# Designs tried in a protein design run: peptides against a protein of PDB entry 4PN1. Part 9

Target 1, 261 residues: chain A of PDB entry 4PN1
Amino acid sequence: KIEMNFLNKPIVPDTTKVISNFLTHYLITEPVEHVEIEAKLGTLIDLETQNRFEFPVMNETILNPEFNLRTRFESDMTASEHKYLNEFLNQAFRDSQKPGRLPFAYKHTKQVDLFYETEDNSRDKIRVSKNQSDNQVLACVKKRRVADLFLYCPNDAFDIRISISDELPVSMPSGNQQPSLTRLKDRVGYVHQEIKIDLTKTTQNDPVYDTTERHELEVEFGNIADLRDRAQKAKDGMEAPLFRRVQLFMDNVRILRREHS

## One batch from the design tools (peptide; made by RFdiffusion4, then SolubleMPNN)

Design b1_p8_7_s3 (from b1_p8_7, 4 letters changed)
Fold by OpenDDE base, seed 4:
Structure b1_p8_7_s3 (fold): chain B 261 residues (1-261), chain A 8 residues (1-8)
Amino acid sequence: as target 1 above (261 residues)
Amino acid sequence: EPIPEYLR
């Protein structure tokens, strides 16, 4: 007989605890009503060098938000990297359809996002999302970025930004308003155990600059109600369910950030 | 540069 450790009980990585506490704050302590929780793959850029930031650490490290490290996060990758991840996820999808596995769900969507300024001069813009095929309105929301948590990953192709956002449903802008920004999104989405993985190509037209295309990969908690329930239980002293869910989420992120062309 | 090839 073998045991996991000298207590013969699962041990939770410190990263899992830190992230769990971060999530609990915005799920329970200061609850965001229409919360979205996602991780994006990208690069922490040193503002001084404009290169990837270098920290004196040897593994995945959550950066302390209390420190201004003079970095920016670029949630973008090359088309080649994006293609590689697409192929990787396509294979993962196929493998999951085999007997004995939990299958991925897959969805391809083409969406246009129109951004409007708010009447109250809020920094937050109203986003109207429409289906490109039939121009039907999918959503009208005011999205607010609430908090970020950055992970520096020196051994992997990408760094990670975990973001808490509030997506408040709002009324459609008046017919007289023109969008300040329009984005076309071509997205393939994969869902496994209620964790959403999206590859998105975003095209943005700039009146001054050439059309830019961004390639993003995001991982999102697909069941917020369940996550909130787990967070509440954690607040009440039973942390295991939350830790397990966060561990699953992070393991998926870790798989993806290790893949590169 | 190559563009991602989505599942059909």
Scores: peptide ipSAE 0.170, ipTM 0.789, DockQ to the pose 0.016
Fold by OpenDDE base, seed 3:
Structure b1_p8_7_s3 (fold): chain B 261 residues (1-261), chain A 8 residues (1-8)
Amino acid sequence: as target 1 above (261 residues)
Amino acid sequence: EPIPEYLR
């Protein structure tokens, strides 16, 4: 007989606890009503060197937000990296369709996001999302970035930003208002066990600046209600369900950030 | 079932 440790109980890594606490804060303690929780793959850039941030740690490390490390997060990746991840996820999808596995769901979405200034000229913009094919309005929201948690991952191709956002449904902008920014999004989405993985190619059309293209991969909690329930249970002293869900999320992130050609 | 596609 083998025991997992001298207590014969599961032990939770600090990373899981820290992230769980972070999520719990914005799910329960100071709840964000229309919360979106996602992780983006990218690179922490040292503003002083303009190179990838280097920190004296040897593994995945959550950066303390109380410290100004003078970094920025670049959520963009190269076309080659993005292509590789696309291939990887496509294969993962195929493999998951086999008997005995839990299958991925897959969706390809092409939409245009139109960004509008708010009447109060706030930093937050209204985003109108439309289907590219028929111009049907998919969503109209005001998205506010509430908090970020950064993971420095020295052993992997990417660092991680976990973001809490408030995506508030709002009324359509005035018909007289012109968008300040448009983004064409070509997105392939994968869902496994209610974790959403999206690869997105974004073409940004700015009337003042040249068109730019971005390649992003994001991992999102697909069932916020369940996550909130788990977080509440954690607050009530039952942490295991939340930890398990966070670990699942992070394991998927870890898989993805390690994959490169 | 949908066939995964490559982003263009």
Scores: peptide ipSAE 0.209, ipTM 0.857, DockQ to the pose 0.014
Fold by OpenDDE base, seed 1:
Structure b1_p8_7_s3 (fold): chain B 261 residues (1-261), chain A 8 residues (1-8)
Amino acid sequence: as target 1 above (261 residues)
Amino acid sequence: EPIPEYLR
């Protein structure tokens, strides 16, 4: 006879609990109305060395937001790393189409984001998103970053930022207003079990700075209503559904951050 | 079924 442990019950990793509590706060306790929850792959940079942060831990570690660790997060990777991940995800997609598997969904989109200053000179810009092919307006929002949770991953290619954002729908800017910033996004999106994985190549045209290109990978909860329901249940004492969903999310993140050429 | 593409 085999048992899981001396209680013969599953045990939840502490990382799962911490992240679950973080999500519950912004889903239930102080709920964000138009919440977006995503993890971005990137690098924690030590502001003193300008190199990847080195912390005296040996594995995945959630950084305590109460401490200023003198770091910044760069949500970027090299073109070669991005290409490798694209190939990796394409292969994962193909493998998931096999009998007995849950299939990926896939979508390729090209989008332009136009950023506008607000009349009140708010720090939050209005973002108008359009489809590049037909110039159709997809969204007009003010996105506010509400909270971040950083994971230092010394054994992996990337560190992780989990972000809570509020995407507030707003009216279109006046026709005479010019955008302060334009971003072209070439995005390949994968969805598996309602977890969204996006690879995005972003070209930014800044009127002041030279054109910059970024390569990003983000993992997002695709079903916020379900996640909120799970978080509510957790708040009510039934934590297992939330833990399972967070575990799934984090396992996908872990797979991706370990991959490198 | 969609065919995965590479970013341009």
Scores: peptide ipSAE 0.109, ipTM 0.851, DockQ to the pose 0.014
Fold by OpenDDE base, seed 5:
Structure b1_p8_7_s3 (fold): chain B 261 residues (1-261), chain A 8 residues (1-8)
Amino acid sequence: as target 1 above (261 residues)
Amino acid sequence: EPIPEYLR
């Protein structure tokens, strides 16, 4: 007979606990009303060297936000890396359609995002999202980045930024207002067990600096109500449901950050 | 459900 450990009970890794506590804070303690929680693949860049950040650790580690490490996060990848991940996820989708598996859902969306300045000249812009094909309004929101948690992943192709955002629905800008910025988004969205994985190619036209293209991959919690419920239970002393959900989320992130062309 | 394809 074999046991897991001397308690013969599962144990929760510190990474799971730290992330769970981070989420609980913004779900329950100081709740964000229209919360979006996502992880983006990218690179922690050392501001001094402009190369990938180097830290004296040998594995995935959460960086302490209380310390200024003189880093920035670039949520971008090469076209080749993005293509590889697209192909990888396409194959994962196909495999999930087989008997005995939980299937992916899939959606391909092309939208235009129009950004407008607010009357109060706040840093937060109003974003109007429209479908490119029929110009129908998909959303009108004011998004505020609330908090970030960074994972340095020295053994993988990408580092991770977990972000808490507040996406406040707002009224449409006046018809006479011109957008300050326009972005085209080509997004392929995959959903598995209410976790959303998006591959997004963003094109931004700038008359001065020409057209820029960005390639992003993000992983998002697709059921915030359920996550909030789990966080509340954790606050009340039952942590297991939250830990399981965070573990699932992070395992998906870990799979993706390891993939490299 | 649509079949996933490469971003074009």
Scores: peptide ipSAE 0.039, ipTM 0.747, DockQ to the pose 0.014

Design b1_p8_7_s4 (from b1_p8_7, 4 letters changed)
Fold by OpenDDE base, seed 5:
Structure b1_p8_7_s4 (fold): chain B 261 residues (1-261), chain A 8 residues (1-8)
Amino acid sequence: as target 1 above (261 residues)
Amino acid sequence: APIPKYLR
């Protein structure tokens, strides 16, 4: 007879526990009302060297936010890396359409984001998103970054930032107000088991620095209500459902950050 | 080491 371990019970890695506790805090303990939870691929940069930070660890490691590590996170990649990931996800999409698999959903969207200053001069701007094809308003929100959790991934091309944001729906800005910033977004979106994977090319015009383009990959929890329910159960002592969902999310992130040309 | 509030 084969057993998992000397207790013959599953164990949960600390990474899963820490992330689960992080999520539970902002879902249940100090709840964010309109919560968005996403992971972005990028690079932890050492502010002293302006290169990727080097930590004395050999595997995926959650950084303690209570320490000032003198780092910044750059949520960007090269066009080549972005293209490779797009091709990889396209193949994954095709493979998932085969019998016996759970299929991906796919959507390609182009939108413009208009940013407006708030009347109270808050640091948070109002974002109006419109579809580029018909100029239809898709959303009007005030997004606030609530918390971040950083994962250093020494064996992979990218580090990870998991972020908690509050996306508060707000009224449209006054018709007389001009946007302070506009961004064009070309987004290829994949959804598998309610986990959203987005490849985004963002173009921004700057009067001083000309046009810049950013390439981002993000992974997002697509069912917040379910996640909140799982977090509540975890708070009440039944942690397994939350752990399973976090594990699924992180496995998708791990697949993506390991892929490179 | 300091511990984040959500890990206490």
Scores: peptide ipSAE 0.280, ipTM 0.900, DockQ to the pose 0.977
Fold by OpenDDE base, seed 1:
Structure b1_p8_7_s4 (fold): chain B 261 residues (1-261), chain A 8 residues (1-8)
Amino acid sequence: as target 1 above (261 residues)
Amino acid sequence: APIPKYLR
């Protein structure tokens, strides 16, 4: 007879618990109304060295936000890395269409984001998103970053930022207002088990700075209602559904951050 | 060590 451990019960890793608690807080305890929850691949940079952060750990580590580690997070990768991940996800998509698998969904979108200053000169800009094909308004929001959780991943190509954001719908800016920033987004989106994986090429035209191109990969919880339900159950003492969903999310993130050319 | 408010 074989048992899992001396209690013969599943054990949940601390990473899963910590992230679950983080999510539960902003879903239930201090609930964000229009919540977006995503993980971005990138690099933790040491502000002192301007190189990738080095910490004396040997595996994936959630950084304690209460400590100032003097780091910044760059949510960017090289064009070659981005291309590789695109090819990797395309293959994963193809493989998922086989019998006995759960299939990916796929969507390619081109969007333009126009950023406007608020009349009160608040730090939060209004973002108007339009479809590039027909110039139809997709959204007009004020996005507020609520919280971040950083994972240092010394064994992988990328570090991770998990972020909680509030996307508040707002009225369109006045017709006489000019955008302070224009951003073109070419996005390839994959969805598997309601986890969204987006590869985005962003071209930003800044009036002050030269045009910049960014390559991003983000992983998002595609079903917030379900996640909120799971978080509520966790607050009520039944944690397993939330843990399973967080584990799934993190496993997808882990797959992606390990891939490199 | 300081602990985030969301951790029990």
Scores: peptide ipSAE 0.270, ipTM 0.894, DockQ to the pose 0.927
Fold by OpenDDE base, seed 4:
Structure b1_p8_7_s4 (fold): chain B 261 residues (1-261), chain A 8 residues (1-8)
Amino acid sequence: as target 1 above (261 residues)
Amino acid sequence: APIPKYLR
């Protein structure tokens, strides 16, 4: 017989605990009503050097948000990296269709996001998302970034930002308002076990600067209700379901950040 | 720096 350890009980890594506590706070303690929880692949940039920051650690490390490390997070990658990840996910999709596996779902969407200033001049903009093919309105929301948690990943191609956002559904802007910004999104979406993985090419036209294209990969919790239920149970003393879900999420993120062309 | 209260 083999036991897990000398207690013969599961042990939860600190990373899982910290992230779980972070999520529990914004799911239960100070609950965000229309919460979105996503991880983006990117790079922690040293503001002084404009290069990737170098922390004196040798593995995946959650940064303490109470420290001002003079960093920014760039949620971008090269076109080649993005293409590689797309091919990787396509293969993962195909493999998941085999007998005995849980299948991916796949969706390709093209949308335009129109950003409007709010009537109350709040810092948060209204985003109207439309389908590019038929111009149908998909969503109209005011998104507020609530909190971030950063993971420095020295052994991988990308660092990670986990973000809590509030996506408040709002009324459409008045017909007299012009968008302050338009953004085209070409999104390839994969869903596995209610975890959403999106590869997005974002094109933005700037009147002053040339057209900029951003390549992003995001991983999102697709079932917030389930996650909230798990978080509530954790608050009530049963943490295992939440830990398992967070572990699944992070394992998917870890797979993706290791894949580099 | 302190540890955030919600991460304890």
Scores: peptide ipSAE 0.282, ipTM 0.902, DockQ to the pose 0.749
Fold by OpenDDE base, seed 3:
Structure b1_p8_7_s4 (fold): chain B 261 residues (1-261), chain A 8 residues (1-8)
Amino acid sequence: as target 1 above (261 residues)
Amino acid sequence: APIPKYLR
């Protein structure tokens, strides 16, 4: 007979606890009403060196937001890396269709996001999303970044930013208002167990700056109501459901950030 | 070291 440890009970990794507490804060303690929670793959850049941040650790590490580490996060990867991840996810999708597995859902979307400045708060943006094929309005939201949690991953190709955002549905901007930014998004979306994985090719047209292209991968909690329920239970003393959901989310993130050609 | 408010 094998036991898990000398107490013969599960132990939760500290990473899971920290992330769970982070999420619980913005789900329950200071609740964001229209919350979006996503992790993006990218690179922590040291502002002093302009290279990838080097912290003296040898494993996945949540950075303490109370410290000014003089970093920026670049949510981008090479086209080659992005292509590899797409192929990897396509294979994962195919494998999940086999008997005895929980299947992925798949969706390919092409949309244009038009960003508008707000009069109420210069930091908030109104995003109008339209389908590229028929110009149908898909969404109009005011988005605010609420909080970030950064994971430094020295053993992997990518670092991680977990972001809490407030995405409030709002009325369309006035007809006379020009977008401050336009973004074409070619998005391949995968959903497994209500965890959404998106590969996005983004072409951004800025009125002042040159056109930029990005290749992004994001992982999002697809069922916020369930997550909020789990977080509430955690506040009430039953942490296991939340820990399990966070663990699932993070394991998916870990799989993706480890993949490289 | 400072601790985030949600971890106190």
Scores: peptide ipSAE 0.272, ipTM 0.898, DockQ to the pose 0.943

Design b1_p8_8_s1 (from b1_p8_8, 5 letters changed)
Fold by OpenDDE base, seed 1:
Structure b1_p8_8_s1 (fold): chain B 261 residues (1-261), chain A 8 residues (1-8)
Amino acid sequence: as target 1 above (261 residues)
Amino acid sequence: KLVFKPPP
């Protein structure tokens, strides 16, 4: 007879617990009303060296937010890396259509984001999102970054930022107001088991700065209601459903951050 | 310029 361990029970990785607790806080304890929860692939940059952060750890490590490590997070990758990930996800999509698998869903969208200053000169800009094809307004929001959790991944191509955001719906800016920033988003989205994986090419036209392009990959919880339910159950003493969902999310993130050409 | 390729 074989047992898993001396308790003969599954063990939840500590990373899963830490992330689950982080999410539970902003889902249940201090609930964010219009919550968005995403992980972005990128690089932790050491502000002193301007190189990738180096920390004396040998594997995936959640950084303690209580410590200022003098880092910034660059949520960007090269065009080549982004292309590779697109090809990788396309292959994953194809493979998922086979019998016995759960299929990906796929969507290609082109969006324009217009950013407007608030009358009170608050830091949070109003973002008007429009469909690029028909100019229909998709959303008008103020997005507030609530919290971040950083994972340093020394063995992988990318580090990870998990972010909690509040997307507050707001009224449209005055018709006489000009946008301070325009951002074009070309986005390819893949959804598997309600986890959203988006590859986004962003072109930003800044009146002051030259046009910049960014290549991003984000992984998002596609079913917040389910996640909130799981988090509530965890608060009530049944943690397993939340842990399973977080583990799934993180495994997808781990797959993606390891892939490189 | 990155051009997204759709799944077939």
Scores: peptide ipSAE 0.079, ipTM 0.760, DockQ to the pose 0.015
Fold by OpenDDE base, seed 5:
Structure b1_p8_8_s1 (fold): chain B 261 residues (1-261), chain A 8 residues (1-8)
Amino acid sequence: as target 1 above (261 residues)
Amino acid sequence: KLVFKPPP
């Protein structure tokens, strides 16, 4: 007979516990009402060298937010990396359509985001999102970044930022107000087991600067209500459902950040 | 410009 360990019980990685506790705080303890939870692939940059940050660890490590590491996070990748990930996800989609698998869903969207200043001159801008094909309003929100958790991944091409945001629905800006910024978004989205994986190409026109293009990959929890329920159970002493969901999320992130041509 | 390819 074989056993898992000397207790013959599943063990939860510390990374899973730390992330689960982080999520529980903003889902239950100090609840964010319209919470968005996403992980972005990118690079931790050392502000002094402008190169990737070097930390004396050999595996995936959550950085302690209490320390000023003099870093910034760049949520970007090259066009070639982005293309490769698109091809990889397309193959994963095809393979998931086979008998005995859970299928991916796929959606391609093109939208324009219009940003407006608030009357109170708050740091948070109002974002109006419209579909490029028919100019219909998709959303009008004020997005506030609540918290970040950074993972340094020395063995992979990318580091990770997990972000908690509040996407507050707000009324449309007055008809006389002009947008301060306009962004075009070309997005392909893949959904598997209610985890959303988005590849986004963002184009921004600046009157002073040349047109800039950004290539992003994000992974998002697609069922917040379920996640909140799991977090509540965890706070009440039943942690296993939350740990399983966080593990699924992180495994998808790990697959993507490890994948390269 | 990067062009996304859809699944078949």
Scores: peptide ipSAE 0.075, ipTM 0.758, DockQ to the pose 0.015
Fold by OpenDDE base, seed 4:
Structure b1_p8_8_s1 (fold): chain B 261 residues (1-261), chain A 8 residues (1-8)
Amino acid sequence: as target 1 above (261 residues)
Amino acid sequence: KLVFKPPP
């Protein structure tokens, strides 16, 4: 007879617990009403060296947010890395269509994001998202970044930022108001087991700076209601469903950050 | 320019 360990019970990795607790806080304890929860691939940059941050650890680790490590997170990658990930996800999509697998869904979206200043001079801008093809309004929101959790991944090409955001639906800006910023987004989205994986190419025209392109990969929880239910159960003493969902999410993130050109 | 290719 083989047992998992000397207790013969599953053991949850500490990373899963920490992330689960982080999510539970903003889902249940201090609930964000219109919560978005996403992980971005990128690089922790040391502000002193402007190089990738070096921490004395040998594996994936969550940085303690209570300590200012004088870092910034750059949620960008090269065009070649982004292309590689697109090809990788396309292959994963194809493989998932095979018998016995759970299939990916795929969507390609081209949108324009228009940013407007708020009447109350809030730090948060109103974002109007429109489909580039028909100019149909997709969303009008005021997005607030609530919290971040950073994972330093010394063995992988990318570090991870998990972000909690509040995407408050708001009324459209007045017709006389001009956008302060316009961004073009070319996005391909892959959904597997209600986890959304987005590759986004963002083009921004700055009047002062040359047109900048950003290449981002985002992993998002696609079913917040289910996640909130799991978090509530965790608060009530049943943590396993939440841990399983967080583990799934993080495994997808781990797969992606290990793939590089 | 990065061009996204859909899965076939």
Scores: peptide ipSAE 0.068, ipTM 0.746, DockQ to the pose 0.015
Fold by OpenDDE base, seed 3:
Structure b1_p8_8_s1 (fold): chain B 261 residues (1-261), chain A 8 residues (1-8)
Amino acid sequence: as target 1 above (261 residues)
Amino acid sequence: KLVFKPPP
């Protein structure tokens, strides 16, 4: 018989604990009501060098948010990388349709996001999302970035930003308001075990700045209610369900960030 | 222009 360790008990990786605690804070301790929790693939850029951030670590490392590392996070990737990930996810989808597997779900969405300044001139913007095909309003939300957690991944193609956002449903902006920003989103979404993986091409039109295009991959918790329940249980002393869910999420992220052409 | 390919 093989035992996992000398205690014969599971041990939770420190990364899982740190992320779980981070999530628990914004799920339970200071709860965000309309929380969105996502990880984006990208690059930590050192503001001093304008190159990828370098830190004297040899593996996935959560950066301490209390330290100003003078970095920015770029969630963009090359078209080639994005294409590769699309092909990779398509293959994963196909493989998941086989007997004995849990299947992916797939959805392709094209929408336009219109961003409006709030009446109070807050940093938070109102986002109106419309379907590109029929201009039907899909959502109108005031989105607030609550917190970020950055993972430096020296061995992988991408670093990770885990973001907590509050997406409060709000009334449509006044008809006299013009959007401060428009984004065309072409998105393919893959859902497996309630973890949502989105590849998104965004074309951004700014009234002042030139049009920008980005290629993004995001991984999102698709069942916040379940996650919140798990986080509550963790606060109550039963951490295993939360740790398992976070581990699943992070394993999916880890798979994706390792893939490159 | 990058075009997404759906799974079959």
Scores: peptide ipSAE 0.076, ipTM 0.758, DockQ to the pose 0.015

